Peptides against a protein of PDB entry 1IK9. Designs and how they scored, part 147

Target 1, 211 residues: chain A of PDB entry 1IK9
Amino acid sequence: MERKISRIHLVSEPSITHFLQVSWEKTLESGFVITLTDGHSAWTGTVSESEISQEADDMAMEKGKYVGELRKALLSGAGPADVYTFNFSKESCYFFFEKNLKDVSFRLGSFNLEKVENPAEVIRELICYCLDTIAENQAKNEHLQKENERLLRDWNDVQGRFEKCVSAKEALETDLYKRFILVLNEKKTKIRSLHNKLLNAAQEREKDIKQ
Target 2, 207 residues: chain A of PDB entry 1IK9 as posed
Amino acid sequence: MERKISRIHLVSEPSITHFLQVSWEKTLESGFVITLTDGHSAWTGTVSESEISQEADDMAMEKGKYVGELRKALLSADVYTFNFSKESAYFFFEKNLKDVSFRLGSFNLEKVENPAEVIRELIAYALDTIAENQAKNEHLQKENERLLRDWNDVQGRFEKAVSAKEALETDLYKRFILVLNEKKTKIRSLHNKLLNAAQEREKDIKQ
Target 3, 195 residues: chain B of PDB entry 1IK9 as posed
Amino acid sequence: MERKISRIHLVSEPSITHFLQVSWEKTLESGFVITLTDGHSAWTGTVSESEISQEADDMAMEKGKYVGELRKALLSVYTFNFSKESAYFFFEKNLKDVSFRLGSFNLEKVENPAEVIRELIAYALDTIAENQAKNEHLQKENERLLRDWNDVQGRFEKAVSAKEALETDLYKRFILVLNEKKTKIRSLHNKLLNA

## One batch from the design tools (peptide; made by RFdiffusion4, then SolubleMPNN)

Design b2_p19_8_s1
Fold by OpenDDE base, seed 4:
Structure b2_p19_8_s1 (fold): chain B 211 residues (1-211), chain C 211 residues (1-211), chain A 19 residues (1-19)
Amino acid sequence: as target 1 above (211 residues)
Amino acid sequence: as target 1 above (211 residues)
Amino acid sequence: MEEERKKAIEERRKVLEAL
């Protein structure tokens, strides 16, 4: 089961932070359980896949798009731009929420909730879920941090090997050229010496022919 | 202000998860506020630095060691081995906790709490803190994940550059040796040709003298 | 660095062409 808790403000109680819990299996489209609490009382409702489909049809909205709006409203709360407004009557247990556009607000959805007999149990379970989520997220953070430190060490190792490879390439090139020049100059000197010997031998032969 | 919330079980109410909130400034040693809740009622007490010092003295324990035990008890709850046991009387508002050793339990600390008049506000604030902590931890997780993905890309880039450097070094060495051998063989051939010319010239001169 | 490397390569090329 997936779960999300968000803070909301009810139009009727703008000074009191409420908490909206939504729990679902696999996808929100298959239905969900909605729980509302003010930290003293709690109200719960089950929303079926058929109700979601009916609400989408009543709105003349494509179901996937409607579920996308439900996800934004119910799992993120009002959002950063107060795009969603939440209303609840404690008397009727009727919950509804509106999407606010520039010039128009429209009801996105509505649910009948039931007052929970033991709200303290729901609140305790909600706090437990929050604490479990904190612990899981902290463990994930510690894991990611250790992995980050590992990757940084591995990067530094490869970088150091790369720099050594570059330096070794330059040293190799320099050494090979130095050796090449030395051998080449030796062979050039030997060629010059042999040419001079040939010239001298030719001059001596020309002297021997001239007696 | 630092804060920690933990789950505890009271000896008097073992079936009901309680939540222990501890809040402090800088260090736990300077004092703290303790809040206990069952999701319906809440109790709060302020513990001063002087009270912590007095409790340490009464226990004949070094203050730093005592604060270390307070940190384990109050910030971690019972811990994995139920090393700490929590007791609370709703009638007297007396909270105490014990450290369980193999053969002995001893009272580690005790505090007088006061019943909160509006527990719903304390519970809402506690849930808000949990949700804020979840959001902060999630943002940190996302940041660390992106950083890990960056470091992995950077590692792959340097690794690819390193492999290219290795291949380029081997190619350079091979090319330089091939070029060197070609030039060297040319010069060796020229030296051999010049030596043969010198030998032929010497043989012709010896014929001319015998003639 | 890269310009000095280019110059060193070009000087080596000139030495190789003069060779």
Scores: peptide ipSAE 0.011, ipTM 0.824, DockQ to the pose 0.004
Fold by OpenDDE base, seed 1:
Structure b2_p19_8_s1 (fold): chain B 211 residues (1-211), chain C 211 residues (1-211), chain A 19 residues (1-19)
Amino acid sequence: as target 1 above (211 residues)
Amino acid sequence: as target 1 above (211 residues)
Amino acid sequence: MEEERKKAIEERRKVLEAL
């Protein structure tokens, strides 16, 4: 079961933060349980897949698009953009929400909720879920931080090895060239010496023929 | 201000999860505000630095060690090891906690709390803090995950460059040696040719003198 | 920097080929 808790403000009680919990199996489209609380009272309702489909049809909206809007409204809470407005009557237990566009607002959905007899249990469970989520997220953060530190070390190690490899390549090339030039120059000197000896021998022979 | 919310179980109400919120400035040692809630009622008390010092003295415990035990008790909640036991009387608003050792339990601290007139506000604020903490931790997780993915890419890139550098070094060495051998062999051949010409010239001159 | 290093290597390679 997936769960999301969001802060909302009710039009009727704008000064009191309410909490909207939505829980669902696999996909929100398959239905969900909605729980509203003000930290003292709680109200719960179950929304079926058929009700979601009916509301999409009544709105003449494609089901996937409608569920996409439901997901934004019910799972994001009232973001700083008042794109969604929430209404609840404690007397009728009727919950509805509107999508606000520039020039028009329309009802996106409506649910009948039931007042929870023991709201403290619902509130405690909600707080427990928040604390569990915090603990899980902290453990993930610590793990990711340790992994980042590992990857950074590994990166520095490979970078250092790479720089050493580059330097070693340049040093090897330079050394090989120096050695090559030395040996070549020795061979060139030997060739020149032998050539001069050949020239001298030819000149001596030409002198010996001229007696 | 730092804050920690923990789950605790009261000896008097072991079936009901309670929440212990502790808030402090910079260090717990400077004093803290403690809030207890069962999701319906809330109780708050302020503990001063002087009270912490007095409790440490009464226990004949070094203040830093005592604060270390307070931190474990009040900020970790009841971990699975029942190392700390929490007691609260709703009638007297007296909160105390014990450290359980193998053969002995002792009172680690005690606080007088006051019943909050509007517990819903405290509970809402507590839930808000949990939701804010979740959002902050999620944002940190997403950031760390993106950094991890970046570092992994950067590591792979440097690793690939390093492997290419190693291969290029070996290839360069091999190529330089092959070229060196070729040029050396040419020069050796020229030296041998010139030496043979010198030997032939010397033999011809020796024939001309005998003639 | 890396392009200049590549050019220097290629120039040295040409000198080796001419040698």
Scores: peptide ipSAE 0.011, ipTM 0.824, DockQ to the pose 0.005
Fold by OpenDDE base, seed 3:
Structure b2_p19_8_s1 (fold): chain B 211 residues (1-211), chain C 211 residues (1-211), chain A 19 residues (1-19)
Amino acid sequence: as target 1 above (211 residues)
Amino acid sequence: as target 1 above (211 residues)
Amino acid sequence: MEEERKKAIEERRKVLEAL
């Protein structure tokens, strides 16, 4: 089961923060349970997949688009631009919400809720869920932080090995050229020495012919 | 201001999860505000630095050690081993907690609380704090995840460059040796040719003398 | 394999030094 809690403000009670909890199985489209609380009272309602389909049809809206709007309204609250307005009558237990566009508002959905007999239990469970979510997120944060520190060490190690490899390549090239020059110079000296011996032998033969 | 909310079970009401909120400035030692709620009623009390010091003195415990025990009790709840037991009388508004050791329990602290007139406001604020903490932790998680993905890419890039550098070093060494062998073989061939010319010149001179 | 490669490089080095 997935769950989201959002802060909302009711048009009738804008000074009192309400909490809208939505719980669902796999997808919001499959139906959901909605719970509203003001920290003293709680109201709940179940919305089926068939009711979601019917509301989409009544609005003449494509189901996927309608569910997309429900997701934005119910899981995000009003949003930073008051895109959604929430209304609730405690007397009738009728909950409805509107989408506000620049010059037009329309009812996006409506649900009948029932007043919970033991609101304290609902509130305690809601707080428990928040505390569990905090603990899970903290554990994930600590894990990700440790992993970041590991990855940074591993990066520094490879970077240092890479720099050493570059330097070793340049040093190798330089050393090989130095050694090659030494050997080549020895061979060049030997070639010059042999040429001089040939010249001397030719001069001696020319002297022997001239007696 | 720092804040922690913990689940606790009262000895008198073990079936009802209570929430213990502690709020403090900079350090718990400087004093704190304690709030207890069952999701219907709330109780609050302020504990000063002087009261913490007095409780430490009354226990004949070093202040830093006492504050360390307070931190464990009040910020962690009972813990997984029921190391701390919490007691509260709704009639007297007296809150106290004990540290349980294997064969001995002792009262670690006691506070007088006052029943809050508007518990719904305290509960709403507590839920708001939980929701804000969830949002902050989620944002931190998303940031750390993106940073992990960045560090992993950077590691892969350096690793790939390192492997290419290693391969290039080996290839360079091999190529330089091949080129050096070619040049050396040319010089060796020239030396051999010059030696053969010297031998032939010596044989011709020996023929001219015998002639 | 790596040790044989090292030996082959070292043998080539010795041949080049003797050259």
Scores: peptide ipSAE 0.006, ipTM 0.823, DockQ to the pose 0.004; fails the geometry check
Fold by OpenDDE base, seed 2:
Structure b2_p19_8_s1 (fold): chain B 211 residues (1-211), chain C 211 residues (1-211), chain A 19 residues (1-19)
Amino acid sequence: as target 1 above (211 residues)
Amino acid sequence: as target 1 above (211 residues)
Amino acid sequence: MEEERKKAIEERRKVLEAL
């Protein structure tokens, strides 16, 4: 089961933060349980897949698009832009929400809720879920932090090895060229010496022929 | 202000999860505000630095060690090992907690709480804090995840460059040696050829003298 | 592998020094 809790403000009680909990299996399209609380009272309702489909049809909206709007409204809360307005009557237990466009607001959905007899249990469970989520997120943060530190060490190690490899390549090339120049110069000197000996021998032979 | 919320079980109400909120400035040693709630009622108390010091003295415990025990008890809750037992009387508003050792339990601390007139406000604020903490932790998780992905890409890039550098170093060394061998062999052949020419010239001169 | 590679490089160096 997936769950999301969001803060909302009701038009009727704008000074009191309400909490909207939505619980679903796999997809919101298959239906969901909605719970509203003010920290004292709680109200719950179940929305079926058939009700979602009917509301999409009544709105002349494609179901996937409608579910996309429901997801934005119910899981994100009002958001920072007050795109969604929430209404709830404690007397009728009727919950409805509107999407605010530039020049028009329209009802996006409505649900009949039931007042919970033991709201403290619902509130405790909601707080428990929040604390569990905090603990899970903290554990994930600690894991990711340790992994970041590991990856950074590994990067520094490979970077240092790479720099050493570059330097070693240049040093090797330089050393090889120096050694080769020495050997080649020795061979060139020997070739010149042998050529001079050949020239001298030819000159001596020419002198011996001229007597 | 720092804050921690933990789950506790009271000896008097073991089936009902209670929430213990502790709020402090900089260090727990300077004093703290404690709030207890069952999701319906709330109780609050303020503990001063002087009270903490007095309790440490009464326990014949060094203040830093005592504060360390308070931190474990109040910020970690009971923990998984039931090392701490919590007691609260709704009638007297007396909250006390015990540390359970192998063969002895002792009172670690006690506080007089006051019943909150509007517990719903305290509960709403507690839920708000939980939701804010979830959002902050999620943002941190997303940041760390993106950083992990970056570090992994950077590691793979440097690793690939390192491997290419190693291979290029070996290829360079091999190529240089091959080129040098070719040049050296040419020079050796020229030296041998010049030596043979010198030998032939010497033999011809010896023939001309005998002739 | 790395030790054999080092040996092969060292042997090539010796051959070039003897050349």
Scores: peptide ipSAE 0.006, ipTM 0.824, DockQ to the pose 0.004; fails the geometry check

Design b2_p19_8_s2
Fold by OpenDDE base, seed 4:
Structure b2_p19_8_s2 (fold): chain B 211 residues (1-211), chain C 211 residues (1-211), chain A 19 residues (1-19)
Amino acid sequence: as target 1 above (211 residues)
Amino acid sequence: as target 1 above (211 residues)
Amino acid sequence: MEEERKKAIEERRKVLEEL
């Protein structure tokens, strides 16, 4: 089961933060449980897949698109720039929400809720879920932090090896060229020496022919 | 202001999860506000630095050690293996907690609380704080995740550059040796050719003298 | 650095071609 809690403000009670909990199995499309609380009273309703399909049909909206809007409304609270407005009557237990467009608001969905007999249990369970989520998120943060520190060390180690490889390549190239030049100069000197010996031998032979 | 919420179980109501909120400024030693709730009622008390000092003295405990135990008790709930036990009388509004050692329990601290007139506000504010903490932790998780992904990419890039540097070093060494061998062989061939010309010239001169 | 490296390689190449 997945769960999301969001803050909402009811049009009837804009000064009182309400909490909207939505619980679902795998997909919001399969149905969900909605819980509303003001921190004293709680109201709950179950919304079936059939009701979601009926609301989508009544709105003449494609079901996947409708479920996408439900997800934004119910799981994100008011959303960015109060795109969703929430209404609830404590007398009728009728909950409805509207999507606000630039020039028009339209009802996106509506649910009949039931007043919870023991709201304190619902509130305690909601707080427990929040505390569990905080603990899970903290554990994840600590894990990710340790992994980041590891990756940074691993990066520094590879960077240091890379710099050593670059320096070693340059040193090798320089050493090989120095050795090459030394040996080439030695061979060039030997060639010059042998060439001079040939010239001298030719000059001596020319002297011997001239008696 | 720092705040911590923990789950506790009261000895008088072990089946009902209570929530203990502690709020303090910079250090718990400077004083704190304690709030207890069962999701329906709430009780609050202010504990001054003077009261903390007095409780430490009454316990014959060094203040820093006492504050360390207060931190474990009040900020961590029951702690590991129920090291702390919590007691509260709704009638007297007297809250006290005990540290459980192997063979002895002792009172670590006690506070007079006051029943909150509007517990729903305290509960809503507590839920708001939990939701804000969830959002902050989620944002931190997303940041750390993106940084982790960045560090992994940066590591892969440096690793790939390192491998290319190693391969380029080996290729350079191989190419330089090949070029060196070619030039050396050419010079060695020239030396051999000149040496053979010198030997032939010497043999011709020896023939001319015998003639 | 990279331009000086290129120059040093090119000077070495010239010395190798003259050798």
Scores: peptide ipSAE 0.013, ipTM 0.821, DockQ to the pose 0.004; fails the geometry check
Fold by OpenDDE base, seed 5:
Structure b2_p19_8_s2 (fold): chain B 211 residues (1-211), chain C 211 residues (1-211), chain A 19 residues (1-19)
Amino acid sequence: as target 1 above (211 residues)
Amino acid sequence: as target 1 above (211 residues)
Amino acid sequence: MEEERKKAIEERRKVLEEL
């Protein structure tokens, strides 16, 4: 089961932070459980897939788009731009929320909740879930930090080897060319010496024929 | 102000998860505020630096070691090994905790708490702190994940360049040696040809003198 | 950097061909 807890402000009690818990199996579209608490009282309601489909039809909205709006309203918490207004009557246990656009406000959804007999148990379970989520996220942070430190070391090691490889390639090329030039110059000197000896021998033979 | 929330089990109510909040400025040694809640009621007490020092003296324990034990008891939550037992009387508002070793249990600390008049406000603030901590940890996780993905790409890029550099160094060395051998063989052939011409010229001159 | 490396290789190649 997936779960999200959000802070919301009710129009009736704007100074009191309320907490909205939504729990679902697989997808929000298949239905969800909604729980509202003020830290003293709690209220719970179940919303079926058929009710979500009916609300989408009543709004003349495509179901996937409607579920997308429900997800933003119920799972995002109070985003900084009061796009969603939440209303709850403690007397009727009727919960509804509106989407506020520039020129229009419309009811996005409405649910009947039931007052929980033991709100302390629901609040304790909610706090437990928060503490578990904190611990899991901390463990994930520590793991990711250790991986980042490892990857940074591995990157520095490969970078250092790459720079050494580049420098060694240039040094090798320079050394090979220097050695090759030396050997070539020795061979050129030997060729010139042998050519001069041939010229001298030819000149001496021409002198010997001319007597 | 630093804060930690822990789940604890009271000896008097082992089936009911309680939450222990500890809040401090700079260090736990300088004093702290302790808050206990069961999700319905809340109790708060302030512990001064002088009280911590007195408790350490009464235990005949060095203050830094005592604060180290307080930190483990009050900030770790119920670790899996029931090393700390927590006791609270709702009637007297007396909170105390014991360290359980194999052969000895001893009282590690005791505090007088006061019942909070508005426990819902304390519970809401505690849930708010948990939700803020979750959001901060999620943002940190997303940041670390993006850094991890960046570092992995950068590592793959440098690794690929390094492998290309190694292969290019070997190819360069092989090509340079092949070219050098070709040029050397040409010069060796020219030297041998010139040497044979010198030998022939010397033999012809010896024939002309004998003739 | 890569273009200067190409030029240096090409100059060395010319020296080898003249050698």
Scores: peptide ipSAE 0.013, ipTM 0.821, DockQ to the pose 0.004
Fold by OpenDDE base, seed 1:
Structure b2_p19_8_s2 (fold): chain B 211 residues (1-211), chain C 211 residues (1-211), chain A 19 residues (1-19)
Amino acid sequence: as target 1 above (211 residues)
Amino acid sequence: as target 1 above (211 residues)
Amino acid sequence: MEEERKKAIEERRKVLEEL
């Protein structure tokens, strides 16, 4: 089961933060349980897949698009843009919400809720879920932090090996060239020595012919 | 201001989860506000630095050690080891808690609370704080996840550069040795050619002397 | 920097080809 809790403000009670809990199995399209609370009273209702399908049909909206709008309205709360307006009558237990566009508002959905007999239990469970979610997110944060520290160490190690490889390549090239020049100079000296011996032998032969 | 909310179970109502909120400025030692709720009623009390000091003195405990025990009791809740037992009388509004050791239990602290007139406001604020903490922790998780993905990319890039550097070092060494052998063989061939010319010149001179 | 390093290596290669 998935769950989302959001803060909403009701048009009838704009000064009192209400909490909208939505619970579903795998997808919101399959139906959901909605719970509203003001921290004293709670109201709950079940919305079936058939009701969601009927509301989509009544709106002449494709079901996937309608469920996408329900998800934005019911799971995000009133984002800072007041795109969704929430209405609830405590007398009739009728909950409805509108999507506000620039020049047009339209009703996106409506539900009949029932007043919960023991609102304290619903509120305690809601607080428990919030505290569990905090603990899970903290554990995930600690895990991600440890992974970041590991990845940073691994990066520094590879960077250090790379810099050593670059330096070792330059040192190797320099050493090989130095050794090559030394051996080449020895061979050049030997070639010059052999040429001088040939010149001397030719001069001696020219002297021997001139007697 | 810092705040912690914990789940506790009262000895008088073990089946009902209670929520213990503690709020303080910088350190618990300077005093704190304690709030208890069961999701219907709320009770609050202020504990001064002087009361904390007096309780530490009455226990013959060093203040820093006593504050360390208060922090464990009041901010962690009853961890799975039931090391701390919480007691509250709704009639007297008297809250006290004990530390349970293997063979000894002792009272660690006691506070007089006042019943809050509007518990719904305290409960709403507590739920708001939980939802804010969830949002902050989620934003931190998303940030840490993006950093992990960045560090992983940076690691892969350096690793790929390192592997290319290793391969380039091996290729450089092989190429330099091949070039060195070629030039060395040319110089060896020139040396052999010059020796053969010297031998031929010596043989011709020996013929000219015999002729 | 990497281009200057490449140029210095290429200049050393040319001097060795002339040798």
Scores: peptide ipSAE 0.012, ipTM 0.821, DockQ to the pose 0.005
Fold by OpenDDE base, seed 3:
Structure b2_p19_8_s2 (fold): chain B 211 residues (1-211), chain C 211 residues (1-211), chain A 19 residues (1-19)
Amino acid sequence: as target 1 above (211 residues)
Amino acid sequence: as target 1 above (211 residues)
Amino acid sequence: MEEERKKAIEERRKVLEEL
């Protein structure tokens, strides 16, 4: 089961933060349980897949688009732009919400809720879920932090190996050139020596012919 | 202000999860506000730095050690080993907790709380804090995840450059060696040719002397 | 493999020095 808790302000009680919990299985489209609380009272309703389909049809809206709007309204609350307004009557237990556009407001959805007999249990369970979510997110953050530190160490190791490889390549090139020059100079010296011996032998032969 | 909310079970009401909120400025040692709730009622008390010092003295415990035990009890709850037990009288508003050792239990601390007139406001604020903490932790998680992905990309880039450097070093050595062999073989061929010319000149001179 | 490659490089170096 997935769950999301959001803060909402009711048009009837704008000074009192309300909490809207939505719980669903796999997808919001398959239906959900909605719970409203003011920290003292709680109200709950179940919305079926058929009711979601009916509300989409009544609005002449494609179901996927309608569910997309429900997701924004119910899981994100009003948002920073007050795009959604929430209304609830404690007397009739009728909950409805509107989408506010620049020039038009329209009712996006409406649900009948039932007053919970033991609101304290619902509130405790809601707080428990929040604390569990905090603990899970903290553990995940600690894990990601340790992983980031590992990746940074691994990066520094490879970087250091790369720099050593660059230096070793330059050193290798320099060493090979120095060795080559030495050997080449020895061979050039030997060639010069042999040429001088040939010149001397030719001069001696020219002297022997001239007697 | 720092805040921690923990789940506790009262000895008097073991079937009902209670929430213990502790709020403090900079350090728990400087004093704190304790809030207890069952999701319907709330009780609050302020503990001063002087009261913490007095309780440490009454226990004949070093203040830093005492504060360390308070931190474990109040910020972590009972823990998985039920090392701490919590007691609260709704009639007297007296809250106390004990540390359970194998062979001995001792009272670690005790506070007088006051029943809150509007518990719903305290509960709403507590839920708001939980939701804010969830949002902050989610944002931190998303940031750490993106940073993790960045570090992994940077590691892969340096690793790829390192592998290219290794291959380039090997290729350089091979190329330089091939070039050196070619040049040296040319010089060796020239040396051999000059030696053969010297041998022929010596043989001709020996014929001219015999002739 | 790496040891054989090192030996082959070293043998080539010796042949270059004799060259």
Scores: peptide ipSAE 0.006, ipTM 0.820, DockQ to the pose 0.004

